Peptides against a protein of PDB entry 3EFO. Designs and how they scored, part 217

Target 1, 262 residues: chain A of PDB entry 3EFO
Amino acid sequence: SQLADLYKSCETDALINFFAKSAFKAVLHQPLKVIREILVNQTAHMLACYRKNCASPSAASQLILPDSMKVLPVYMNCLLKNCVLLSRPEISTDERAYQRQLVMTMGVADSQLFFYPQLLPIHTLDVKSTMLPAAVRCSESRLSEEGIFLLANGLHMFLWLGVSSPPELIQGIFNVPSFAHINTDMTLLPEVGNPYSQQLRMIMGIIQQKRPYSMKLTIVKQREQPEMVFRQFLVEDKGLYGGSSYVDFLCCVHKEICQLLN

## One batch from the design tools (peptide; made by RFdiffusion4, then SolubleMPNN)

Design b2_p27_6_s3
Fold by OpenDDE base, seed 3:
Structure b2_p27_6_s3 (fold): chain B 262 residues (1-262), chain A 27 residues (1-27)
Amino acid sequence: as target 1 above (262 residues)
Amino acid sequence: SYVALDMSNLEADLEALLDEALEERNA
């Protein structure tokens, strides 16, 4: 059908870019709560329409997503939880304004990374390989106290260190004997010169080269105060300031779809 | 085509879906 063809042509990345820009434009004239409600409503209506008109009959307990929108909900939740639409005390007005303006000019690829960061398990690096580690989902459940993770969203870069990070890796990256000795005030990694350090720097370089903006590096120790900022980039988790987990969001969307179809 | 997520087993379905999507994005 013509409708089915339309859904096939609507790629998630493009939709999120459009919705983000539309919402961020609306921030100037509408309450944030209303904007968020509109986004949820639009999501539910699109998916309800698809289920009704384009999908085969399915159990009511299932959420049906067209292939082109299979990851739309996760990105939509990220959008809804963004500091522009959901204010956070740790984010200044100037920072929110800055991010708003940046997103208004972002292309599809940039907005994709911005809303759902890349989270890399750095502790799994093979110094003998040129391959990058596979990204993991942006959730605390994917972190490890024994791990070291690099998070990047095109604007910010975080190096997160578990409290039980391997001393050998700490030494390799920072040239200090232990986790406790790491200075989190630094914005640049030291040039230690060992293979692990070189590999990490290469990875960071690759990530940076793909992005139009210079990403500031923030070193984050687990259980220290700055970790709270880092955790806000774990977009699948429940937010500290009213943002839903991805699972909760899906349940919400599913419920709304059911209401629309019954 | 479409994807059906079972709300009673959502975590498992999401793991498969999002892992694949992340791999595609970061390839």
Scores: peptide ipSAE 0.379, ipTM 0.866, DockQ to the pose 0.780
Fold by OpenDDE base, seed 4:
Structure b2_p27_6_s3 (fold): chain B 262 residues (1-262), chain A 27 residues (1-27)
Amino acid sequence: as target 1 above (262 residues)
Amino acid sequence: SYVALDMSNLEADLEALLDEALEERNA
């Protein structure tokens, strides 16, 4: 059907780019609450329409997503949780304005990465491999106290270190004997020169090569105060400023869809 | 084709879905 073809052509990354720019433009003319409601409603309506017109009958307990939009909800939740759409006093006007302007100029690939970062378990690196490690979901549940993770969203790069991260890796990356000795004020990794350090730098380079902006590196130690900044990029988790977890958002969307179809 | 997520077993279904999506993104 024509509708089915339409949904096949509507890829999530393009939709998120469109919705983000539309919403961020609307911020100047509409209340944030209204904008968020519109985004949720649009999401629910699109999915409800698909379920009604394009999908086979399914149980009410199921959320049906076309393949082209299979991850639309998670990205939409990321958009909804962006500081530009949140009216929280903890978020400065300047920060909101800055991010708004950045997103307004982003291409599809850039906005995708911006809203849902790449989180890489670099503690599992094979120094002989030229491939990037498999990304994990952006959630605290996917972190390990024994792990080291690199997060990139096209604007920022974070190197997160678990409190029990391997001393040998710490030595390899920072040339210090332990976690306690890591200086989190640095924005550049030292030139240690061992294979692991070189591989990490290569990975960082690969990530950077695909992005139009130079990503600032922030070193984050688990359980230190600056980790709170890093946690804001774990977009599947409950937002620090009142945003829903991905699971909660899916439940919300599902309820809205059911209401539209009943 | 479409993906059906069971809301009663959402976490498991989401893990499979998102893992696949991440693999596609990294390809």
Scores: peptide ipSAE 0.366, ipTM 0.864, DockQ to the pose 0.811
Fold by OpenDDE base, seed 1:
Structure b2_p27_6_s3 (fold): chain B 262 residues (1-262), chain A 27 residues (1-27)
Amino acid sequence: as target 1 above (262 residues)
Amino acid sequence: SYVALDMSNLEADLEALLDEALEERNA
């Protein structure tokens, strides 16, 4: 059907870019609560329409997603939790205004990375490989106290270190003997000169190469106060200020779809 | 073609879905 063809052509990345820009424009003349409600309703309506007109009959306990929108809900939840649409006390009005303006000019590739960051387990690096480590889901459940992770969203870069991260890697990256000796005020990694340090710097360079903005590096130690800022980029988790986890959001969308189809 | 997520076993279905999506993004 013509409708089925439309859904096939609707790529998630393009949709999120469109919804983000539309919502961020609306911030100037509509309450944030209303904007968020509209986005949720639009998501539910699109998926309800697909289920009704394009999908085979299915049980009410199932959430049906077209292939082109299979990850739309996770990105939509990220959009809803963004500081522009969900005001947080730790974020200044100037910072919100800045992010709003940046997103308004972002292409599809940039907005994709911005809303769902890349989280890389760099403690698994193969110094002989030029390949990036496989990204993990942006959730605390994917972190480990023994791990070191690099997070990038096109604007910021974080190097997160577990409290039990390997001393040999700490020495390799920072040229210090232990976790306690790492200076988190630095915004640049030292040039230690060993293969691991060189590989990490190369990876950071690759991540930066295709981005229009220079990403500032923030070094984060697990269980220290600055980790709270880092956790805000774990977008699948429940937010501190009213943002839903990805799972909770899916449940919400499913319920709304069911209500629309009853 | 579509993906069906069972809300009673959502975690397992999401793991498979998101792992696939991340692999596609990294390719």
Scores: peptide ipSAE 0.369, ipTM 0.862, DockQ to the pose 0.827
Fold by OpenDDE base, seed 5:
Structure b2_p27_6_s3 (fold): chain B 262 residues (1-262), chain A 27 residues (1-27)
Amino acid sequence: as target 1 above (262 residues)
Amino acid sequence: SYVALDMSNLEADLEALLDEALEERNA
């Protein structure tokens, strides 16, 4: 059907870019609550239409997503949780304005990474491999106290260290004997010169090379105050400022779809 | 083609879906 073909042609990354720019433009003349409601409604309506017209009959307990939009909900939730669309006094007007302007100029690839960061388990690096480690989901549940993770969203880069990070890796990266000795005020990794350090630097270089903006490196220790900033980029988790977890959002969308089809 | 997520087993389905999507994105 023509409708099915339309859904096949719609890519999530293009859609989220469009929705983000539309929403951020609307911020100038509509209440944030209304904008968020519109985004949720649009998501539900698109998926409801697909389920009704393009998908085979399915159980009410199932959420049906076209392949081209299989990850649309997670990105939509990330958009909804962006500071520009949140009505929180803790977020400065300047920060909202800044992020709004950035997104308004972003291409499809940039906005994709911006809304859903890349989170890499650095502690699993094979120094003999030139391949990047497989990214993990942006959730605290995917972190480990023994792990070291690199997070990048095209604007910021974070190196997160668990409290029980291997001393050998700490020494390899920072040339210090323990977790406690790591200086989090550093914005650059030292040139230690060992294979692990070189590999990490290479990975960071690859990530940076693909982005139009220079990403500042922030070193984050688990359980220290700056970790709160890092946790905001774990976009699948419940937001500090009232945003839903991804699971909760899916439940919400599913419920709304069911209501539309009843 | 479409993906069906079972709301009763959402965590498992999401893990599979997102892992695949992340792999595709990193490729």
Scores: peptide ipSAE 0.375, ipTM 0.867, DockQ to the pose 0.792

Design b2_p27_6_s4
Fold by OpenDDE base, seed 3:
Structure b2_p27_6_s4 (fold): chain B 262 residues (1-262), chain A 27 residues (1-27)
Amino acid sequence: as target 1 above (262 residues)
Amino acid sequence: SSVALDMENLEEDLEKLLDEELAERNA
C-alpha cells in the first residue's frame, strides 16, 4: 500500500533532524510545554497509524515499531530532554541559544550524534588492536566505578573516570599515580608516550575528524561536582529537571497509542 | 517488517534492539 511504502521510506535520523529543527523554530513563538506535547503526540500518532494500518495484529501489551522507526523513540526522548526544549538551571540562556542555532544548521549525521552521544568504554582498549571499542548505551547503568569512558556528541568530549579506575590506566593516560592526582582542569591529555595513551589519542582523533566542530575535552572524575554536567549526557536516564527515562517515555508513548486505538 | 517490544519485558527487548543499533552507529 501507499502507506506501507511511506513507512518503509522513512529514515529515523532524517525524521529526528526534521522534528528537531521544526521544534527549535517553534521555540520562538510557542511555549516549550506545548512543543513537547506536540512531539509526543506526533510520535504516538505515527506509531498508532502504523499499528492500525500496516502491522500484523499483536497483543495490547506490545509496542510495535516499523523497522524504519525502531530507534525513533529513543531519539525523540533525547530531543524532548534537550536543553533547548527542556530548560535546565545549569544551562545559560546564551548556551541554549547557541545550541539552538547549531542544531538549526546541522545535517542528519550531525544531529543524530548530538542528540544521542557516543559513549565508549576506553578501559577495555586493547593496545594491540586497531579496532574501536563498541559504543554502549548512554546510561549510568553502563558505567562502572572501575571504568574509564569517553563520551562525544559532536560538540563536547568528556573523559569520565570511575573512582576505582585502574591505577595503571591512570598512569598511562595522565602520568600520575592515582585517581586523586588527576587534574580535572586540563583540556588536553598529556603526551605520555605509552601505547595506551597513543591509542586513546588516536581514537579521540578519529572521532574529531568526523565532526565539523572542534570538541573541547573535559576530564570528569566520578563523585566530583563536574560529574553532574556529564550525567546530563546520559540521555537514557531520568533527567534531573523533568526529563523522563527512555523506559518511562516508551511507557508513555505506548499508553497514548492504546488510547488512540481503543 | 516491524519490531515488537514487550512492555512487560521492556529492558531486555531494548538491550537487544539498542545494542545492535549502537554497534553500527557513529563508527
Scores: peptide ipSAE 0.485, ipTM 0.908, DockQ to the pose 0.716
Fold by OpenDDE base, seed 1:
Structure b2_p27_6_s4 (fold): chain B 262 residues (1-262), chain A 27 residues (1-27)
Amino acid sequence: as target 1 above (262 residues)
Amino acid sequence: SSVALDMENLEEDLEKLLDEELAERNA
């Protein structure tokens, strides 16, 4: 059917780019609450239409996603939680305006990373491997007090260190004896020259080379004040200022789909 | 082709789905 072909041809990253630009344009003349409601409604309607017209019958307890949209909901939730659409007291008007303008000019590849960051467990690095470590979900539940993680969203780069990070890795990265000695004011890693340091720098370089903007590095220690800024990029978690977790968002979308079909 | 998420076992289904996708997207 024409509808089935349409869903097959849809690409999530393109859709999110379109929805983001449309919503960010609408900010100039519509209330934020209305814009968010429209986005949720559009998401539910697209998925309800698929379930009704394209999908095989399934239990009411299931959320059915076309393959082309299997990760659309997570990106939609990230869009809904963005500071342009969900105002936060700690974000200035100038910063919101800046982010709005940036997204309005982003291509499909840039916007997908911007809304859902890459989070890499660098404590698992194999210094002999040429491959990047596998990314993990952007949630606190995927962090470890014994771990070191690199987060990048195309604009910012964070190096997060658990309170129990391995001293040998700290020495390898920073050339200091312990977690307490790490200087979080630095924006560049020292050139220590060991294999682990070189591998980390290579990974950071690869990430940067794929992006149009130079990402500033922020070093974050677990349980210190700057960690709160880092936590805002864990986009699957519940937001401090009214943003839903990914799980809660899926429940909301599922409920709305059921209401549309019943 | 479709993906079915069971709302009664959502976390497990999401882990499977997102682990596969995240491994590919920004590699």
Scores: peptide ipSAE 0.492, ipTM 0.909, DockQ to the pose 0.720
Fold by OpenDDE base, seed 4:
Structure b2_p27_6_s4 (fold): chain B 262 residues (1-262), chain A 27 residues (1-27)
Amino acid sequence: as target 1 above (262 residues)
Amino acid sequence: SSVALDMENLEEDLEKLLDEELAERNA
């Protein structure tokens, strides 16, 4: 059917780019609450239409996603949790305005990374590999106290260090003897010159080369106050200021779909 | 083709789905 073909042709990244720009434009003349409601409704309507017209019958307890939109909900939740739409108090008006303007000019590839960051387990690096480590989900549940993670969203880069990060890696990256000695005020990694440091720098370079903007590096130590800034990029988690977890969002979308189809 | 997420076992289904997708996106 024409409708089935339409869903096959849809791409999540393009949709998110479109919805983001539409929503961020609407911020100028509509209440944020209304904009968020519209986005949820649009998501539910698209998925309800698919379930009704394109999908095989399934149990009501299941959420059915076309392959082209299988990760649409997670990205939509990220959009809904963006500071432009939530107006979080920890984010200045200038920062919100800046992010809004940036997204309005972003291409499809940039916007998808902006909304759902790459979170890389750096502590698992194979110094002999030229490949980037596999990204993990942007959730605190994927972090480990023993781990070191690099997060990038095209604008910011964070190096998060667990309280129990291996001293050898700390020494390798920062040339300091322990976690306590790491200076979080630095915005550049030292050129230590060992293979691990070189590989990390290479990875950071690769990530940077793919993006139009120079990403500011922030060093984050677990359990320190600045970690809260990092946590806002763990987009699957429940937000401090009204943002839903991804799981909660899916439940919400599912309920709305069921209501539309009943 | 479509993906079915079981709302009663959502965490497991999401792990499979997102782990696969994230791995592909970073390849």
Scores: peptide ipSAE 0.474, ipTM 0.905, DockQ to the pose 0.804
Fold by OpenDDE base, seed 2:
Structure b2_p27_6_s4 (fold): chain B 262 residues (1-262), chain A 27 residues (1-27)
Amino acid sequence: as target 1 above (262 residues)
Amino acid sequence: SSVALDMENLEEDLEKLLDEELAERNA
């Protein structure tokens, strides 16, 4: 059917770019609450239409997603949790305005990374490999106290260190004997010159080369104050100042789809 | 083709789905 072909032709990254720009344009003229409701409704309507007209019959307990939109909900939740739409009190009006303007000019490839960051387990690096480590989901559940993680969203780069990070890795990266000796005020990693340090720098370089803006590096220690800023980029988790977890969002969308089809 | 997420086993289904997608995006 023409409708089935339409869904096959849709691409999530393009849709998110479109919805983000539309929503961020609307911020100037509509209440944030209304904009968020519209985005949820649009998501539910698109998926309800697919279930009704394109998908095979399925159990009511299932959420059916076309392949072209299989990750649309997670990105939509990220959009809904963006500072521009949530208006978090810790974020200045200027910062919101800046982020709004940035997104309005972003291409599809940039907006996807902006809304859903890359989170890389640096503590698992193979120094013999030229490949990037496999990204993990942006959730606290994927972090470990023994781990070291690099997060990048095209604008910011964070190096998060667990309280029990291996001393040998800390020494390899920072040339200090322990976690307590790491200076979090630094914005550049030292050139230690060992294979691990070189590999990490290479990875950071690869990530940076693919992006139009220079990402400032922030070193984050677990359980220190700056970690709260880092946690805001764990986009699948429940937001500190509102916004649902990804799981809660899917439940909400599923409920709305069911209501539309009943 | 479509993906079916079971709301009763959502975490497991999401893990599989997102792990596959994240792997593809980093390749």
Scores: peptide ipSAE 0.489, ipTM 0.910, DockQ to the pose 0.784; fails the geometry check

Design b2_p27_7_s1 (from b2_p27_7 with S2L V5I P10S R14K D21E F27Y)
Fold by OpenDDE base, seed 2:
Order: C-alpha cells, then structure tokens, then sequence
Structure b2_p27_7_s1 (fold): chain B 262 residues (1-262), chain A 27 residues (1-27)
C-alpha cells in the first residue's frame, strides 16, 4: 500500500529531470555505455518493482505501467538518444558540453520540452481560433509532404515545409510564390501582415513565452540537407546515431522487466 | 510479437495500447 502510494504520487517530469541531471553528471566519471545501461536498468527496475508489488496480475506478454509513469519510457528513450550520452565521433565535444550544461541548469518544465519537443501542424491553422493547434507526435510518420510544421524544444524552433506545401500558405508566410522561392537562410519570418502570418507569429510568440532562452528559428525544406538536423528532433523515430525508436524502446523495457522477474 | 501495454490508473481502471499507438507527452 505504501509502495503503491509512492507510484501514484510519482511525477514523470521530475523523474526525467533527475535522471537527466544524474546521467549528465556521471558523464564526467563513467563510460557512456555504462551510463546508458544504468538508465535502462533503472527504468526496468522501477517498472519491475511496480509489476511485482503494486500491479494487478497480468500476462507476461503485457507491459504494465502506472498512470503516473505513463510517459516515462519515451522521455527516458529521448534521454538515451541525447548527444551527451552518445559515443559517436560525429558529435562534437563542444555540442556535448553545451547541451550538458544546459540540461544541468534546466527546471522540470524546461527539460520536458527539451527532451520531447512540441510539433504543431501549422498548415491546419484556423486563423479565427485563439487556440494552438493540437500537437502531433514527434515522428516522421506524422509529417505530410503537403504540410507545414513548427517544432520547438525550448532552445530551437524549426519551421518544416513539405515539398508539396500549399502555395497559398507559402505566400502567406513568406510572401513568395512557391516552395522553391523560400530562402532557408532567413532566421525571421517576414511581416507579411495577413491573418495567417499573424496567427503563425502569435503561435510562435506563445511558444516563446516564459521560455528562458530565445529560440532561434530555422527554416527547413523537406529533402534538403538541413532536414537531417530537423529529423533529429523527431524523437519517437530511430535516432540518427543508432538510438531506438519509441516502439523499440518499449519492447526493450518489456524484455528487461521480464528478465528481472523471471 | 509486440507486448500489449497496460496503464493502470489509481481508481483501478486500465487502458490498453499497442506499442505503435502508445501515448506520448502532449502540450
């Protein structure tokens, strides 16, 4: 009962903040491989303990989580795929050091957005609505070649444009006639002044509001080189440098739990 | 085969998901 209450009161956002800072501190003293293994083991152990002591009886083929930890796996996977914990030569020491220091100072709310970005379908905007569009999952499968998406993680903001983005929206946002005319070197949207442009700017303003850092805007065209950088923020997908997809990680956690309990 | 994911709520209710449709954070 006491243990059950503990799980019920668990706050995943606080946990991921703790694990992130703990792991990033450990980078100075332990091999990255070991740190990653520890994080996976800790996740599995927490959930194994729940299954053993708190959960209702369930089939071994089922992965059981308390509601309080519902999104812990995805955050943990995002943490595991962060450049700070990756042993890839393609990642510069400066980038790793930079992100490490940033996360070490982040509050709970900031770390949530950092590890799992907000991805908004801008092409679905209702110019008459004061509400933000409903966010979509951070996966390539949720993108559309006909769509325009805004991604923000508290540090960076990306405006991704599909190759078949509506010309009317492109003109509304950039004041150019077509996708080909968009200049991706710009870091600011033009003041076009139409309702769509104003709405987009409002959304960007809302996202930027109360964030500790000013997010730099990057314009990304589908199938151009900068899209590779953007795809790194689609955190539910398989990582560029060998990280697991969300689905694969869930399966991995399940297997680890089974091993612990058998 | 992929596991079925079961989320248990404090009131005893349960939600069932496939890994492909398992929820992620929303903002």
Amino acid sequence: as target 1 above (262 residues)
Amino acid sequence: SLPTIVVEHSDGSKEYYTPEEYPAPTY
Scores: peptide ipSAE 0.707, ipTM 0.964, DockQ to the pose 0.878
Fold by OpenDDE base, seed 1:
Structure b2_p27_7_s1 (fold): chain B 262 residues (1-262), chain A 27 residues (1-27)
Amino acid sequence: as target 1 above (262 residues)
Amino acid sequence: SLPTIVVEHSDGSKEYYTPEEYPAPTY
């Protein structure tokens, strides 16, 4: 059917770009609460329509998605939790305006990375390999006190250091003897000149490649105050201002679909 | 109770996930 073909040809990255720009344009004319409700409603209706018209018969306890929309829910949840769509006074007008304008000009690939960052376990680097380490889920549960992680969303780059990160890696990256000696005020890594340092710099260069904006590097120590800013980019977790976790959103979508169909 | 998530592929195959282990984008 035409409808089945539509779902098979669906591109999630294009959809999220469309929804983001549509929502951010609507901010000028509609209350933020209404915009958020519309986005949730649209998500539920798309998936309800699929279940009703395209999906194989399934139990009511199951949430059914076509493969083409496999990662649509997480992107939609990230959009819902973006500062542009939040009414909280803690979010400055300047920040909201800045991000709104940025997204309005983003291409499909840029918005994809913006809403779901790349998080890399740097402590697992193989200096003999040219391959990037496999990305991990953007959640605190995937971090380790013994690890070092690089996060990038196309606008910001963070190097997160666990309190028990390996001293040899700290020495290799920063040329200091311990975690306590790391200066978090610097925005550039020192030219240490060892294989690990060079590998990390190469990875950072690859991440920066093809991005329209130069990402500023922020060094973050676990349990220090700036880590709170970093945690906001762990988009699968519960939001600072009451936004849902990825798991919670999946459950929410399921309930909405059931309500539409029953 | 959490739902089981089912991803349907065009070839008729299906993947099953718990919400906690449901996939996310990779780069």
Scores: peptide ipSAE 0.714, ipTM 0.965, DockQ to the pose 0.870
Fold by OpenDDE base, seed 5:
Structure b2_p27_7_s1 (fold): chain B 262 residues (1-262), chain A 27 residues (1-27)
Amino acid sequence: as target 1 above (262 residues)
Amino acid sequence: SLPTIVVEHSDGSKEYYTPEEYPAPTY
């Protein structure tokens, strides 16, 4: 059917870009609560329509998505939790305006990375490989006190270090003997010149490629105050200001679909 | 109760997930 073909050809990256720009444009004329409700309703309606017209028969207890929309829910949840759509006094109007303008000018590829960052386990690097390490889920559950992780969203780059991160890697990256000696005020990695340092720099370079903005690097130590900022980018977790986790949002979408169809 | 998530592919194949294990974007 024509509708089935439409879902098969759907590009989630284009959709999230569209929804983001539409929502951020609407901020000027509509209450934030209404905008958030519209986004949830749109998501539910799209999937309800699929279930009704395209999906195979399934139990009501199941949430059914076409493969083309597999990752749409997580992007939508990230959009809903963006500061532009939050009515929190802790968020300045200037920050909202800044983020809004950034997204309004983003292409499809940029908005993907912006809403769902890339999180790489740097401590697993093979210095003999030219390939990027496999990304991990943007959740605290995927971090390790023994690990070092690089997070990038197209605008910011964070190097997060666990309190028990390997001293040999710390020395390799920063040329200091221990975690305690790392200076978090630095915005550039030192040119240590060893294979591990070079590999990390290469990875950072690859991530920076094809991005319109030069990402600012922030060094983050676990359990220090700046880690709270870093945790805001772990988008699958519950938001600081009451946003849903990925799991919660999936359940929410399922409930909305059931309400539409039953 | 948590729903079972079903992803349907164009070839008719299906993938089943719990919400906790449901996939996220990969770059």
Scores: peptide ipSAE 0.719, ipTM 0.966, DockQ to the pose 0.878
Fold by OpenDDE base, seed 4:
Structure b2_p27_7_s1 (fold): chain B 262 residues (1-262), chain A 27 residues (1-27)
Amino acid sequence: as target 1 above (262 residues)
Amino acid sequence: SLPTIVVEHSDGSKEYYTPEEYPAPTY
């Protein structure tokens, strides 16, 4: 059917770009609560339509998606939790305005990375490999106190260090003897010149490639107050300002679909 | 209880996930 073909050909990255720009345009004319509700409804309706018209028969307890929309929910949840769509006073007007303007001009690839960051386990780097380490899920559950992680969303780059990060890696990256000696006020890594440092810089360079903006580097120590900023980019977790976790959102979408179809 | 998530492929194959294990974008 035409409808089935439509779902098969769906480009989630293009959809989320469209929804983001549509929502961010709407903030000028509609209450944020309404915009969020519309986004949830659109997601639910799209998937309900699939279930009704295209999907194989499944139990009501199942959430069914076409492969083409596999990651649509997570992107949608990230959009819903974006500061532009939140009414919390803790979020500055300037920050909202800034991000809104940025997203309004983003291409499809940029918006994907913006809403779901790339999180790389830097502590696992193979200095002999030309490949980037495999990204991990953007959740605190994927971090380790012994690990070092690089997060990038096209606008910001964070280097997160666990409290038990290997001293040899700390030395290799920062040329300091221990975690405690790392200066988190720096915005550039020192040019230590060892293979590990060079590899990390190379990775950072690759991530920076083809991005329209130069990403500012923020060094984050686990358990220090500034880590809270970093955690905001762990988009699968529950949002600081009341946004749902990825799991919670999936359940929410499922419930909405059931309500539409039953 | 959490729903089981089913991803349907064009060839008719299906993948099953718990919400906790459900895929996210990879780079």
Scores: peptide ipSAE 0.708, ipTM 0.964, DockQ to the pose 0.875

